# Peptides against a protein of PDB entry 7MKK: the designs that were tried, part 23

Target 1, 71 residues: chain A of PDB entry 7MKK
Amino acid sequence: SMKEKVKAKLVEIRKFVPFIRRVRIDFQDTLSKVQGHRLDALVNLLDREDVSMSSLNKIEVIIDKLRTRFN

## One batch from the design tools (peptide; made by RFdiffusion4, then SolubleMPNN)

Design b2_p14_2_s1 (from b2_p14_2 with E3D E12M E14S)
Fold by OpenDDE base, seed 4:
Structure b2_p14_2_s1 (fold): chain B 71 residues (1-71), chain A 14 residues (1-14)
Amino acid sequence: as target 1 above (71 residues)
Amino acid sequence: SEDEMLDELLEMLS
């Protein structure tokens, strides 16, 4: 079901939460206040279980971009 | 909104 697919993808995306947190901290002085806040919001969003597939797809792209820029 | 926040992140990282 779609619900099961969403949950499975959420589990995979959550594996990158530690990475996102590291980016937030390691580059705190480089990131603007708004940028930092958005990363915090992203982490908080991933704590929820009702994230849509559409959102998860966007988050996947975001993580890829973060990995490219911040390793 | 959630969608707006994600779009802003995407733009930020573009």
Scores: peptide ipSAE 0.721, ipTM 0.940, DockQ to the pose 0.961
Fold by OpenDDE base, seed 3:
Structure b2_p14_2_s1 (fold): chain B 71 residues (1-71), chain A 14 residues (1-14)
Amino acid sequence: as target 1 above (71 residues)
Amino acid sequence: SEDEMLDELLEMLS
């Protein structure tokens, strides 16, 4: 079901939460206040259980871009 | 909003 697919993708995306947290901290001095806030908000979003598939797909792209830029 | 925040992140990383 779609619900099961969302839950499965959320589990996979959550594996990158530690990475996002490290980006936020390691690059805090080079990120603007707004950029830092957005990363914090992303981590907080992934603590929720009601994240849509559309949002999860966007987050997947975001993580790919973070990995490219921040390794 | 959630969508706005995610779109802003995408724009930030474009």
Scores: peptide ipSAE 0.721, ipTM 0.939, DockQ to the pose 0.926
Fold by OpenDDE base, seed 5:
Structure b2_p14_2_s1 (fold): chain B 71 residues (1-71), chain A 14 residues (1-14)
Amino acid sequence: as target 1 above (71 residues)
Amino acid sequence: SEDEMLDELLEMLS
């Protein structure tokens, strides 16, 4: 079901939460305040259980871009 | 909103 697919994708994406937190901290002086706030909001969003597949697909792309730019 | 926040992140990293 779509519900089970969402749960599975959320579990996989959550594996990158430590990485996102690290980017936020290590590059805090380089990031603007609004950029930092957006990363904080992203981490907070991933703590929720009610995240849509649409959002998870966007988050997957975001993580790929973060990995490319911030190792 | 959640959707706008994610779109802003995508734009930031594009």
Scores: peptide ipSAE 0.720, ipTM 0.939, DockQ to the pose 0.924
Fold by OpenDDE base, seed 2:
Structure b2_p14_2_s1 (fold): chain B 71 residues (1-71), chain A 14 residues (1-14)
Amino acid sequence: as target 1 above (71 residues)
Amino acid sequence: SEDEMLDELLEMLS
């Protein structure tokens, strides 16, 4: 079901939460204040259980871009 | 909103 697919994707994406937190802190001086706040918001969003598939797909792209730039 | 925030992040990382 779509619900099960969402849960599975959320579990996989949450594996990168520690990475996002590290980017936020390690590159705080490089990132603008607003960029840092957006990363904080992203982490907070991933703590929720009701994230849509559409949002999760966007988040997956965001994480890929973060990994390319900051990892 | 959530969608706007995610879109802004995508734009930031473009």
Scores: peptide ipSAE 0.720, ipTM 0.939, DockQ to the pose 0.924

Design b2_p14_2_s2 (from b2_p14_2 with E3D E14S)
Fold by OpenDDE base, seed 5:
Structure b2_p14_2_s2 (fold): chain B 71 residues (1-71), chain A 14 residues (1-14)
Amino acid sequence: as target 1 above (71 residues)
Amino acid sequence: SEDEMLDELLEELS
């Protein structure tokens, strides 16, 4: 079901939460205050269970871009 | 909103 697919994707995306946290901390002086706030909000969003597939797909792209820029 | 925040983050990282 779609619900099961969302849950499975959320589990996979959550594996990158430690990476996102490190980017937020290690590059705090490089990132703008707004960018830092958005990364904090992203981590908090991934703690929730009610994240849509649309949001998870966007988050996947965001993580790929972060990995490209910040290792 | 959540959706706007994600879109803005995507735009900045593009």
Scores: peptide ipSAE 0.758, ipTM 0.944, DockQ to the pose 0.954
Fold by OpenDDE base, seed 4:
Structure b2_p14_2_s2 (fold): chain B 71 residues (1-71), chain A 14 residues (1-14)
Amino acid sequence: as target 1 above (71 residues)
Amino acid sequence: SEDEMLDELLEELS
């Protein structure tokens, strides 16, 4: 089901939460204030279980971009 | 909104 697919995707995306947190901290002085706040919001969003597949797909792209720039 | 925030992040990281 779509519900199960979302749950599976969420589990996979959550594996990158430590990375997102490290980017937020390590590059705090490089990131704009707004960017930092959005990364915080992103981590908080991933604590929820009611995240849509659309959002999870966007987050996957965001993580890829973060990896390219900050790792 | 959640979707707006994600879209803005995507744009900023483009």
Scores: peptide ipSAE 0.759, ipTM 0.945, DockQ to the pose 0.960
Fold by OpenDDE base, seed 2:
Structure b2_p14_2_s2 (fold): chain B 71 residues (1-71), chain A 14 residues (1-14)
Amino acid sequence: as target 1 above (71 residues)
Amino acid sequence: SEDEMLDELLEELS
């Protein structure tokens, strides 16, 4: 079901939460304040159980871009 | 909003 697909996607995306947290801290001086705040918001969003597939797909792209730039 | 925040983050990282 779509619900199960969303749950599976969320589980996979959550594996990168520690990475996002590290980027937020390790590159705090390189990132703008607004970028840092958005990363904090992103981590908080992934703590929720009701994240949409649309949002998860966007987050996956964001993580890919972060990995390219920050390891 | 959540969607706007994600879109803005995507734009900044592009």
Scores: peptide ipSAE 0.757, ipTM 0.944, DockQ to the pose 0.955
Fold by OpenDDE base, seed 3:
Structure b2_p14_2_s2 (fold): chain B 71 residues (1-71), chain A 14 residues (1-14)
Amino acid sequence: as target 1 above (71 residues)
Amino acid sequence: SEDEMLDELLEELS
């Protein structure tokens, strides 16, 4: 079911939370204030259980872009 | 909103 797929994807995406937190801290001086706040909000969003598949797909792309730029 | 935040983040990282 879609519900099962969402839960599985959320589990996989959450594996990158430590990476996002490290980007936020290690590059705090490079990031703008608003960019830093959005990364904080992203981490907080991934603590929730009601994230949609659409949002998770966007977050996957965001993580890929962060990896390209910061690692 | 959540969607707006994600869209802005995508745009900034593009």
Scores: peptide ipSAE 0.759, ipTM 0.945, DockQ to the pose 0.958

Design b2_p14_2_s3 (from b2_p14_2, 4 letters changed)
Fold by OpenDDE base, seed 5:
Structure b2_p14_2_s3 (fold): chain B 71 residues (1-71), chain A 14 residues (1-14)
Amino acid sequence: as target 1 above (71 residues)
Amino acid sequence: SEDEMLDELLSMLS
């Protein structure tokens, strides 16, 4: 079901939360205040269990971009 | 909103 797929994707994406936190800290001086705030909000969002598939798909792309830019 | 925040992140990282 779609519900099961959402839950599975959320579990996989949450594996990158430590990476996102590390980017936020290690590159704080090179990030704008807005970028830093958005990364914090992203981490907070991933604490929730009611995230939509649409949002999770966007988050996956965001993580890929972060990995490309920040190792 | 959540969707707008994510779109902004995508834009900033493009």
Scores: peptide ipSAE 0.718, ipTM 0.939, DockQ to the pose 0.902
Fold by OpenDDE base, seed 3:
Formats: sequence, C-alpha cells, structure tokens
Structure b2_p14_2_s3 (fold): chain B 71 residues (1-71), chain A 14 residues (1-14)
Amino acid sequence: as target 1 above (71 residues)
Amino acid sequence: SEDEMLDELLSMLS
C-alpha cells in the first residue's frame, strides 16, 4: 500500500538526519541564518510520521544536493 | 507550509 511505501521511504530518508545535522553545525558560519533555520526545520519535519510521499521525494533531492555541495 | 519550506530549500540549493 501507499501507506507502507511512505513508511519505508521515511525510514530510508531518516538515515540521513545525522548528515543534515552535521551540515547545519559544520557550516553554520558559512550558511545564512535563513538557510540554517530551514535545515533545522527539515530535521524537525523528519521527526514526524505524517510526511507525504511528495515531500519525501523532494527531501531526497535536497539531500542529494547537500551531499554534492557539502560531501 | 511544509511544501513552501521544501521548495525554498530546493531553490536555495539549485
């Protein structure tokens, strides 16, 4: 079911939460305040269970971009 | 909103 697919996707995306947190901390002086706040919001979003597949797909792209820019 | 925040992140990282 779509519900099960969403849960599985969320589990996979959550594996990158430590990475997102490290980007936020390691580059805090480089990032603008707005950028930092948005990364914090992203981490907080991933703590929730009611995240749509559409949002999870966007988050996956965001993580890929972060990995490219911040390794 | 959630979608707006994510879209802004995508835009900033483009």
Scores: peptide ipSAE 0.718, ipTM 0.939, DockQ to the pose 0.960; fails the geometry check
Fold by OpenDDE base, seed 2:
Structure b2_p14_2_s3 (fold): chain B 71 residues (1-71), chain A 14 residues (1-14)
Amino acid sequence: as target 1 above (71 residues)
Amino acid sequence: SEDEMLDELLSMLS
């Protein structure tokens, strides 16, 4: 079901939460305050159980871009 | 909103 697919994808995406937190802290001096706040919001979003597939797809792209830029 | 925040992040990282 779609619900099961969402849950499975959320589990996979959550594996990158520690990475996002590290980017937020390690590159805080090179990020604008707004950029840092958005990363904090992203981490908070991934703590929720009610995240849509649309949002998860966007988050996956975001993580890929973060990995490219911040190792 | 959530969608707006994610779109802004995408734009930031483009």
Scores: peptide ipSAE 0.717, ipTM 0.939, DockQ to the pose 0.926
Fold by OpenDDE base, seed 4:
Structure b2_p14_2_s3 (fold): chain B 71 residues (1-71), chain A 14 residues (1-14)
Amino acid sequence: as target 1 above (71 residues)
Amino acid sequence: SEDEMLDELLSMLS
C-alpha cells in the first residue's frame, strides 16, 4: 500500500538524520541563519509520522545535495 | 509550509 511505501521510505531517509545533524553543527559558522534554520526544520520534519511521499522524495534529493557539498 | 520549506532548501542547495 501507499502507506506502507511511505513508512518504508521514511525509515530509509531517517538513516541520514545523524548526517544532517552533523552538517548543521560542523558548518554552523558558514551556513546562513536561514539555511541553519531550514536544516533544523528538516530534522524535525523527519521525526513525524505523517510525512508525504512527495516530501520524502524532495528530502531524498536534499540529502543527495548535502552529501555532495558536505561529504 | 512544509512544501515551501523543502523547496527553499532545494533552491539553496542547487
Scores: peptide ipSAE 0.718, ipTM 0.939, DockQ to the pose 0.905

Design b2_p14_3_s1 (from b2_p14_3, 4 letters changed)
Fold by OpenDDE base, seed 4:
Parts: C-alpha cells; sequence; structure tokens
Structure b2_p14_3_s1 (fold): chain B 71 residues (1-71), chain A 14 residues (1-14)
C-alpha cells in the first residue's frame, strides 16, 4: 500500500538525520540564520509520522545536495 | 508550511 511505501521511505530517510544534525552544527558559522532554522525544522519534520511521499522525495533531494556541498 | 520549508531549502541549495 501507499501507506507502507511511505513508512519504508521514512525509515530510509531517517538514516540521514545524524548527518543533517552534523551539517547544522559543523557549518553553523557558514550557514545563514534562516538556513540553520530550516535545517532544524527539517530534523523536526522527520521526527513525525505524518510526512507525505512528496515531501520525502523532496527531502531525499535535499540530503543529496547537502552531501554534495558538505561531504 | 511543510511544502514551503522544503521548497525554500531546495532553492537555497541549488
Amino acid sequence: as target 1 above (71 residues)
Amino acid sequence: KEDELLDELLKELE
């Protein structure tokens, strides 16, 4: 089901939460204040269970971009 | 808004 697919995707995306947290901390001085807030909000979003597949797909792209820029 | 948050992040990371 779509619900099962969303849950599976969420599990995979959550594996990158530690990475997002590290980016937020390690690059705090180079990130703008608003960028920092958005990364915090992203981590908080991934703590929820009601995230859509559309959002999870966007988050995957965001993580890829973070990896490119921040290792 | 969730969509707005993610869209702004995507824009900033272009």
Scores: peptide ipSAE 0.744, ipTM 0.938, DockQ to the pose 0.916
Fold by OpenDDE base, seed 1:
Structure b2_p14_3_s1 (fold): chain B 71 residues (1-71), chain A 14 residues (1-14)
Amino acid sequence: as target 1 above (71 residues)
Amino acid sequence: KEDELLDELLKELE
């Protein structure tokens, strides 16, 4: 079901939470206040259970871009 | 909003 697909994708995306946290901390001095806040909010979002598939797809792209730029 | 947050992050990372 779509619901199970969302749950499975959320599990996979959550594997990158430590990476996002590291980016937030390691580059805190170079990030703007807004950028830092958005990364914090992204981590908080991934703690939720009601994230949509469309959002998870966007988050996957975001993580790919973060990996390209920050390791 | 969730969508606004993600859209802004995508924009910043272009």
Scores: peptide ipSAE 0.744, ipTM 0.938, DockQ to the pose 0.872
Fold by OpenDDE base, seed 2:
Structure b2_p14_3_s1 (fold): chain B 71 residues (1-71), chain A 14 residues (1-14)
Amino acid sequence: as target 1 above (71 residues)
Amino acid sequence: KEDELLDELLKELE
């Protein structure tokens, strides 16, 4: 079901929460305050269980771009 | 908003 797919996707995306936190800390001096705030908000969003598949797909792209730029 | 947050992050990382 779609609900099961969302749960599975959320589990996979949450594996990258430590990476997002490290980007926020390790590159704090090169990030703008707005960018840092948005990364904090992204981590907080992933603590929720009501994230849509559309949002999870966007977050996957964001993580890929973060990896390209910061690792 | 959730959508606005994600859309701005995508824009910044282009």
Scores: peptide ipSAE 0.742, ipTM 0.938, DockQ to the pose 0.876
Fold by OpenDDE base, seed 3:
Structure b2_p14_3_s1 (fold): chain B 71 residues (1-71), chain A 14 residues (1-14)
Amino acid sequence: as target 1 above (71 residues)
Amino acid sequence: KEDELLDELLKELE
């Protein structure tokens, strides 16, 4: 079901939460305040269980871009 | 707003 697919995707995306947290801290001095706030909010969003598949797909792209820029 | 957050992050990382 779609519900099962969303749950599975969320589990996979959550594996990158530690990475996002590290980017937020390690690059705090080079990030703008708004960028830092958005990364904090992204981590908080991934604590929720009502995230849509469309949002999870966007988050996957965001993580890929973070990996490119911040290792 | 969830979409606003994600869209802004995508713009920043473009």
Scores: peptide ipSAE 0.744, ipTM 0.938, DockQ to the pose 0.904

Design b2_p14_3_s2 (from b2_p14_3 with E1S E3D E12D)
Fold by OpenDDE base, seed 1:
Structure b2_p14_3_s2 (fold): chain B 71 residues (1-71), chain A 14 residues (1-14)
Amino acid sequence: as target 1 above (71 residues)
Amino acid sequence: SEDEMLDELLEDLE
């Protein structure tokens, strides 16, 4: 079901939470304050269980871009 | 909103 697919994707995306936290801290000086706040909000969002597939798809793209730019 | 925040992050990283 779609609900099961969302849960599975959320589990996979959550594996990158430590990476997102590291980017937020390690590159704090190069990120604007608002960008840092958005990364914090992203981490907080991934702690929830009611994240939509649409949001998870966007988050996947965000993670890919973070990995490319910040290793 | 959640969706707006994610869109802004995508723009930040464009």
Scores: peptide ipSAE 0.778, ipTM 0.947, DockQ to the pose 0.923
Fold by OpenDDE base, seed 4:
Structure b2_p14_3_s2 (fold): chain B 71 residues (1-71), chain A 14 residues (1-14)
Amino acid sequence: as target 1 above (71 residues)
Amino acid sequence: SEDEMLDELLEDLE
């Protein structure tokens, strides 16, 4: 079901939460306040159980871009 | 909104 697919994807995406937190901290001086806030909001969003597949797909792209830019 | 925030993050990373 779509519900099961969402849950499975959420589990996989959550594996990158420590990485996102590190980017937020390590590059705090480079990021603008609003960019830092958005990264904080992203981490908070991933703590929830009601994230849509659409959002998870966007988050996957975001993580890929973060990995490219910040390793 | 949540969706707008994610879109803005994507724009930040372009």
Scores: peptide ipSAE 0.777, ipTM 0.947, DockQ to the pose 0.926
Fold by OpenDDE base, seed 3:
Structure b2_p14_3_s2 (fold): chain B 71 residues (1-71), chain A 14 residues (1-14)
Amino acid sequence: as target 1 above (71 residues)
Amino acid sequence: SEDEMLDELLEDLE
């Protein structure tokens, strides 16, 4: 079901939470205040269970871009 | 909103 697919994808994306937190900390002085806030909000969002497939697809792209730019 | 925040992050990373 779609519900099960969402749950499975959320589990996989959550594996990158430590990476997102690391980017937020390591580049805190480089990021603008608003960019830092958005990364914090992203981490908080991933603690929730009611994240849509649309949001998870966007988050996957965000993580790929973070990996490209910030290693 | 959640969706707007994610779109803004995508824009930040362009």
Scores: peptide ipSAE 0.779, ipTM 0.947, DockQ to the pose 0.924
Fold by OpenDDE base, seed 2:
Structure b2_p14_3_s2 (fold): chain B 71 residues (1-71), chain A 14 residues (1-14)
Amino acid sequence: as target 1 above (71 residues)
Amino acid sequence: SEDEMLDELLEDLE
């Protein structure tokens, strides 16, 4: 079901939460304040159980871009 | 909003 697909994708994306947290800390001086706040908000969003598939797809792209720029 | 925040992050990383 779509609900099961969402849950599975959320589990996979959550594996990158530690990476996002490290980017936020390690590059705090390089990132603008607003960019840092958005990364914090992203981590907080991934703590929720009601994230939509559309949001998860965007988050996957964001993580790919973060990995490209920040290892 | 959540969607706006994610869109802004995508723009940040372009």
Scores: peptide ipSAE 0.778, ipTM 0.947, DockQ to the pose 0.920

Design b2_p14_3_s3 (from b2_p14_3, 4 letters changed)
Fold by OpenDDE base, seed 3:
Structure b2_p14_3_s3 (fold): chain B 71 residues (1-71), chain A 14 residues (1-14)
Amino acid sequence: as target 1 above (71 residues)
Amino acid sequence: SEDEMLDELLEMLS
């Protein structure tokens, strides 16, 4: 079901939460206040259980871009 | 909003 697919993708995306947290901290001095806030908000979003598939797909792209830029 | 925040992140990383 779609619900099961969302839950499965959320589990996979959550594996990158530690990475996002490290980006936020390691690059805090080079990120603007707004950029830092957005990363914090992303981590907080992934603590929720009601994240849509559309949002999860966007987050997947975001993580790919973070990995490219921040390794 | 959630969508706005995610779109802003995408724009930030474009």
Scores: peptide ipSAE 0.721, ipTM 0.939, DockQ to the pose 0.888
Fold by OpenDDE base, seed 5:
Structure b2_p14_3_s3 (fold): chain B 71 residues (1-71), chain A 14 residues (1-14)
Amino acid sequence: as target 1 above (71 residues)
Amino acid sequence: SEDEMLDELLEMLS
């Protein structure tokens, strides 16, 4: 079901939460305040259980871009 | 909103 697919994708994406937190901290002086706030909001969003597949697909792309730019 | 926040992140990293 779509519900089970969402749960599975959320579990996989959550594996990158430590990485996102690290980017936020290590590059805090380089990031603007609004950029930092957006990363904080992203981490907070991933703590929720009610995240849509649409959002998870966007988050997957975001993580790929973060990995490319911030190792 | 959640959707706008994610779109802003995508734009930031594009």
Scores: peptide ipSAE 0.720, ipTM 0.939, DockQ to the pose 0.886
Fold by OpenDDE base, seed 2:
Structure b2_p14_3_s3 (fold): chain B 71 residues (1-71), chain A 14 residues (1-14)
Amino acid sequence: as target 1 above (71 residues)
Amino acid sequence: SEDEMLDELLEMLS
């Protein structure tokens, strides 16, 4: 079901939460204040259980871009 | 909103 697919994707994406937190802190001086706040918001969003598939797909792209730039 | 925030992040990382 779509619900099960969402849960599975959320579990996989949450594996990168520690990475996002590290980017936020390690590159705080490089990132603008607003960029840092957006990363904080992203982490907070991933703590929720009701994230849509559409949002999760966007988040997956965001994480890929973060990994390319900051990892 | 959530969608706007995610879109802004995508734009930031473009």
Scores: peptide ipSAE 0.720, ipTM 0.939, DockQ to the pose 0.885
Fold by OpenDDE base, seed 4:
Structure b2_p14_3_s3 (fold): chain B 71 residues (1-71), chain A 14 residues (1-14)
Amino acid sequence: as target 1 above (71 residues)
Amino acid sequence: SEDEMLDELLEMLS
């Protein structure tokens, strides 16, 4: 079901939460206040279980971009 | 909104 697919993808995306947190901290002085806040919001969003597939797809792209820029 | 926040992140990282 779609619900099961969403949950499975959420589990995979959550594996990158530690990475996102590291980016937030390691580059705190480089990131603007708004940028930092958005990363915090992203982490908080991933704590929820009702994230849509559409959102998860966007988050996947975001993580890829973060990995490219911040390793 | 959630969608707006994600779009802003995407733009930020573009």
Scores: peptide ipSAE 0.721, ipTM 0.940, DockQ to the pose 0.924

Design b2_p14_3_s4 (from b2_p14_3 with E1S E3D E12M)
Fold by OpenDDE base, seed 1:
Structure b2_p14_3_s4 (fold): chain B 71 residues (1-71), chain A 14 residues (1-14)
Amino acid sequence: as target 1 above (71 residues)
Amino acid sequence: SEDEMLDELLEMLE
């Protein structure tokens, strides 16, 4: 079901939460305050269980871009 | 909103 697919994708995306946290900390000096807040908000969002597939798809793209830029 | 925040992140990382 779609609900099961969402849960599975959320589990996979959550594996990158430590990476997002590291980006937030390691590059804090190069990030603006608002950029840092957005990354914090992203981490907080992934702590929730009611995240839509649409949001998870966007988050996947965001993570890919973060990995490319911040390694 | 959640969707707006994600869109802003995507734009930031463009």
Scores: peptide ipSAE 0.717, ipTM 0.937, DockQ to the pose 0.861
Fold by OpenDDE base, seed 5:
Structure b2_p14_3_s4 (fold): chain B 71 residues (1-71), chain A 14 residues (1-14)
Amino acid sequence: as target 1 above (71 residues)
Amino acid sequence: SEDEMLDELLEMLE
């Protein structure tokens, strides 16, 4: 079911929360205030269970871009 | 909104 797929996707994406937090801290001086706030909001969003598949797909792309730029 | 925030992040990282 779609519900099961969403839950599975969320579990996989949450594995990158520590990485996102690290990027936020390590590159705080490079990031603008608004960029920092957006990363904080992303982490907070991943604490929720009611996230759509559309949002999770966008988050996956975001994480890939973060990994490319910040290792 | 959640969708707008994610779109802003995508734009930031493009």
Scores: peptide ipSAE 0.717, ipTM 0.938, DockQ to the pose 0.919
Fold by OpenDDE base, seed 2:
Structure b2_p14_3_s4 (fold): chain B 71 residues (1-71), chain A 14 residues (1-14)
Amino acid sequence: as target 1 above (71 residues)
Amino acid sequence: SEDEMLDELLEMLE
């Protein structure tokens, strides 16, 4: 079901939460305040159980871009 | 909103 697909994708994306947290910390001086706040908000969003597939797809792209820029 | 925040992150990382 779509609900099961969402849950599975959320589980996979959550594996990158530690990476996002490390980007936030390691590059705190390079990132603007607003950029840091957005990363914090992203982590907080991934703590929720009601994230939509559309949001998860966007988050996946965001993580890919973060990995490209921040290793 | 959630969608706006995600869109802003995408724009930031372009």
Scores: peptide ipSAE 0.716, ipTM 0.937, DockQ to the pose 0.890
Fold by OpenDDE base, seed 4:
Structure b2_p14_3_s4 (fold): chain B 71 residues (1-71), chain A 14 residues (1-14)
Amino acid sequence: as target 1 above (71 residues)
Amino acid sequence: SEDEMLDELLEMLE
């Protein structure tokens, strides 16, 4: 079911939460206040159980871009 | 909104 697919994808995406937190901290001095806030909001979003597949797909792209830019 | 926030992040990382 779509519900099961969402849950599975959420589990996989959550594996990158520590990475996102590290980006937020390590690059805090180079990020604007707004950029930092958005990363915080992203982490908070991933703590929820009601994230849509559409959102998870966007988050996957975001993580890929973060990995490319911040390693 | 959640969707707007994610779009802003995508734009930020372009």
Scores: peptide ipSAE 0.714, ipTM 0.937, DockQ to the pose 0.895

Design b2_p14_4_s1 (from b2_p14_4, 6 letters changed)
Fold by OpenDDE base, seed 1:
Structure b2_p14_4_s1 (fold): chain B 71 residues (1-71), chain A 14 residues (1-14)
Amino acid sequence: as target 1 above (71 residues)
Amino acid sequence: DLEELQKLLDELFS
């Protein structure tokens, strides 16, 4: 079911939360306040249980870009 | 808050 797929994708994406947190801290002096806040918001969003598949797909793209740039 | 994430993309990768 779509619900099961969402749950599985969320589990996979959550594996990158430590990475996102590291980016937030490692580049804290480089990021603007608003950029830092948005990274915090990304982490907080991944703590939620009601994220849609479309949102998760967009988040996955964001994480891929973060990995390319910062890792 | 997805809109703010899109803004983050624009700011960091544009």
Scores: peptide ipSAE 0.126, ipTM 0.730, DockQ to the pose 0.121
Fold by OpenDDE base, seed 4:
Structure b2_p14_4_s1 (fold): chain B 71 residues (1-71), chain A 14 residues (1-14)
Amino acid sequence: as target 1 above (71 residues)
Amino acid sequence: DLEELQKLLDELFS
């Protein structure tokens, strides 16, 4: 079901939460306040259970960009 | 919202 697919996708994406947190901390001095806040919001969003597949796909793109830029 | 989040984060990569 779609619900099961969403749950599985969320589990996979959550594996990158530690990475996102590290980016937030390691580059805190070079990020603007709003960018830092948005990264915090991203982590908080991934703590939720009610995230759509569409949102998860967009989040995946964001994470891919973060990985490209920040390793 | 998520679109705003994506937009602002995209600035990091531009």
Scores: peptide ipSAE 0.136, ipTM 0.728, DockQ to the pose 0.116
Fold by OpenDDE base, seed 2:
Structure b2_p14_4_s1 (fold): chain B 71 residues (1-71), chain A 14 residues (1-14)
Amino acid sequence: as target 1 above (71 residues)
Amino acid sequence: DLEELQKLLDELFS
């Protein structure tokens, strides 16, 4: 079901939360205040259980971009 | 790059 797919996707994406937190801290001086705030919001969003598949797909793309830029 | 990231973040939180 779609619900099961969302749960599975969320579990996989949450594996990158520690990475996102480290980017926020390690590159705090490189990131603008706006970007830092948005990364904080992204982490907070992933702590929720009511994230849609559409949002998770967008987040996956963002994480891929973060990995490319910040290793 | 950071500019592209900014745009993606804008899209996500719009």
Scores: peptide ipSAE 0.102, ipTM 0.722, DockQ to the pose 0.897; fails the geometry check
Fold by OpenDDE base, seed 3:
Order: structure tokens, then C-alpha cells, then sequence
Structure b2_p14_4_s1 (fold): chain B 71 residues (1-71), chain A 14 residues (1-14)
């Protein structure tokens, strides 16, 4: 079911939460205040259960961009 | 608001 697919996708994306937290801390001095807040918000979003597949796919793209920019 | 957050994230990493 789509519900099961969403749960599975969320589990996979959550594996990157430690990476996002690390980026937030390691680059705190080079990020703008608003960029830092947005990264915090991203982590908080991934703690939620009510995220659509569409949103998860967009988040995956964002994480890929983070990986490219911040190793 | 998930839509607002998605917009902000899109702006940051566009």
C-alpha cells in the first residue's frame, strides 16, 4: 500500500538525520541564521508521521544537495 | 505548516 511505502521511505530518509545535525553544527558559523533555522526545521519535519510521499521525495533531493555542498 | 516549511527548504536549496 501507499501507506506502507511512505513509512518505508521515511525510515530511509531518517537515516540522514545525524548527517543533517552534523552539517548544522559544523557549518554554523558559515550559515546564515535563517539557513540554520531551516536545517533545524528539516530535522523536526522528519520526526513527524504525517509527511506525504511527494514531500519525502522533495526532502530526498534537498538531502542530496546538502551532501554535495557539505560532503 | 508543512507547505511553508517545504517552500523555505526549496528556497534554501534551489
Amino acid sequence: as target 1 above (71 residues)
Amino acid sequence: DLEELQKLLDELFS
Scores: peptide ipSAE 0.115, ipTM 0.708, DockQ to the pose 0.160

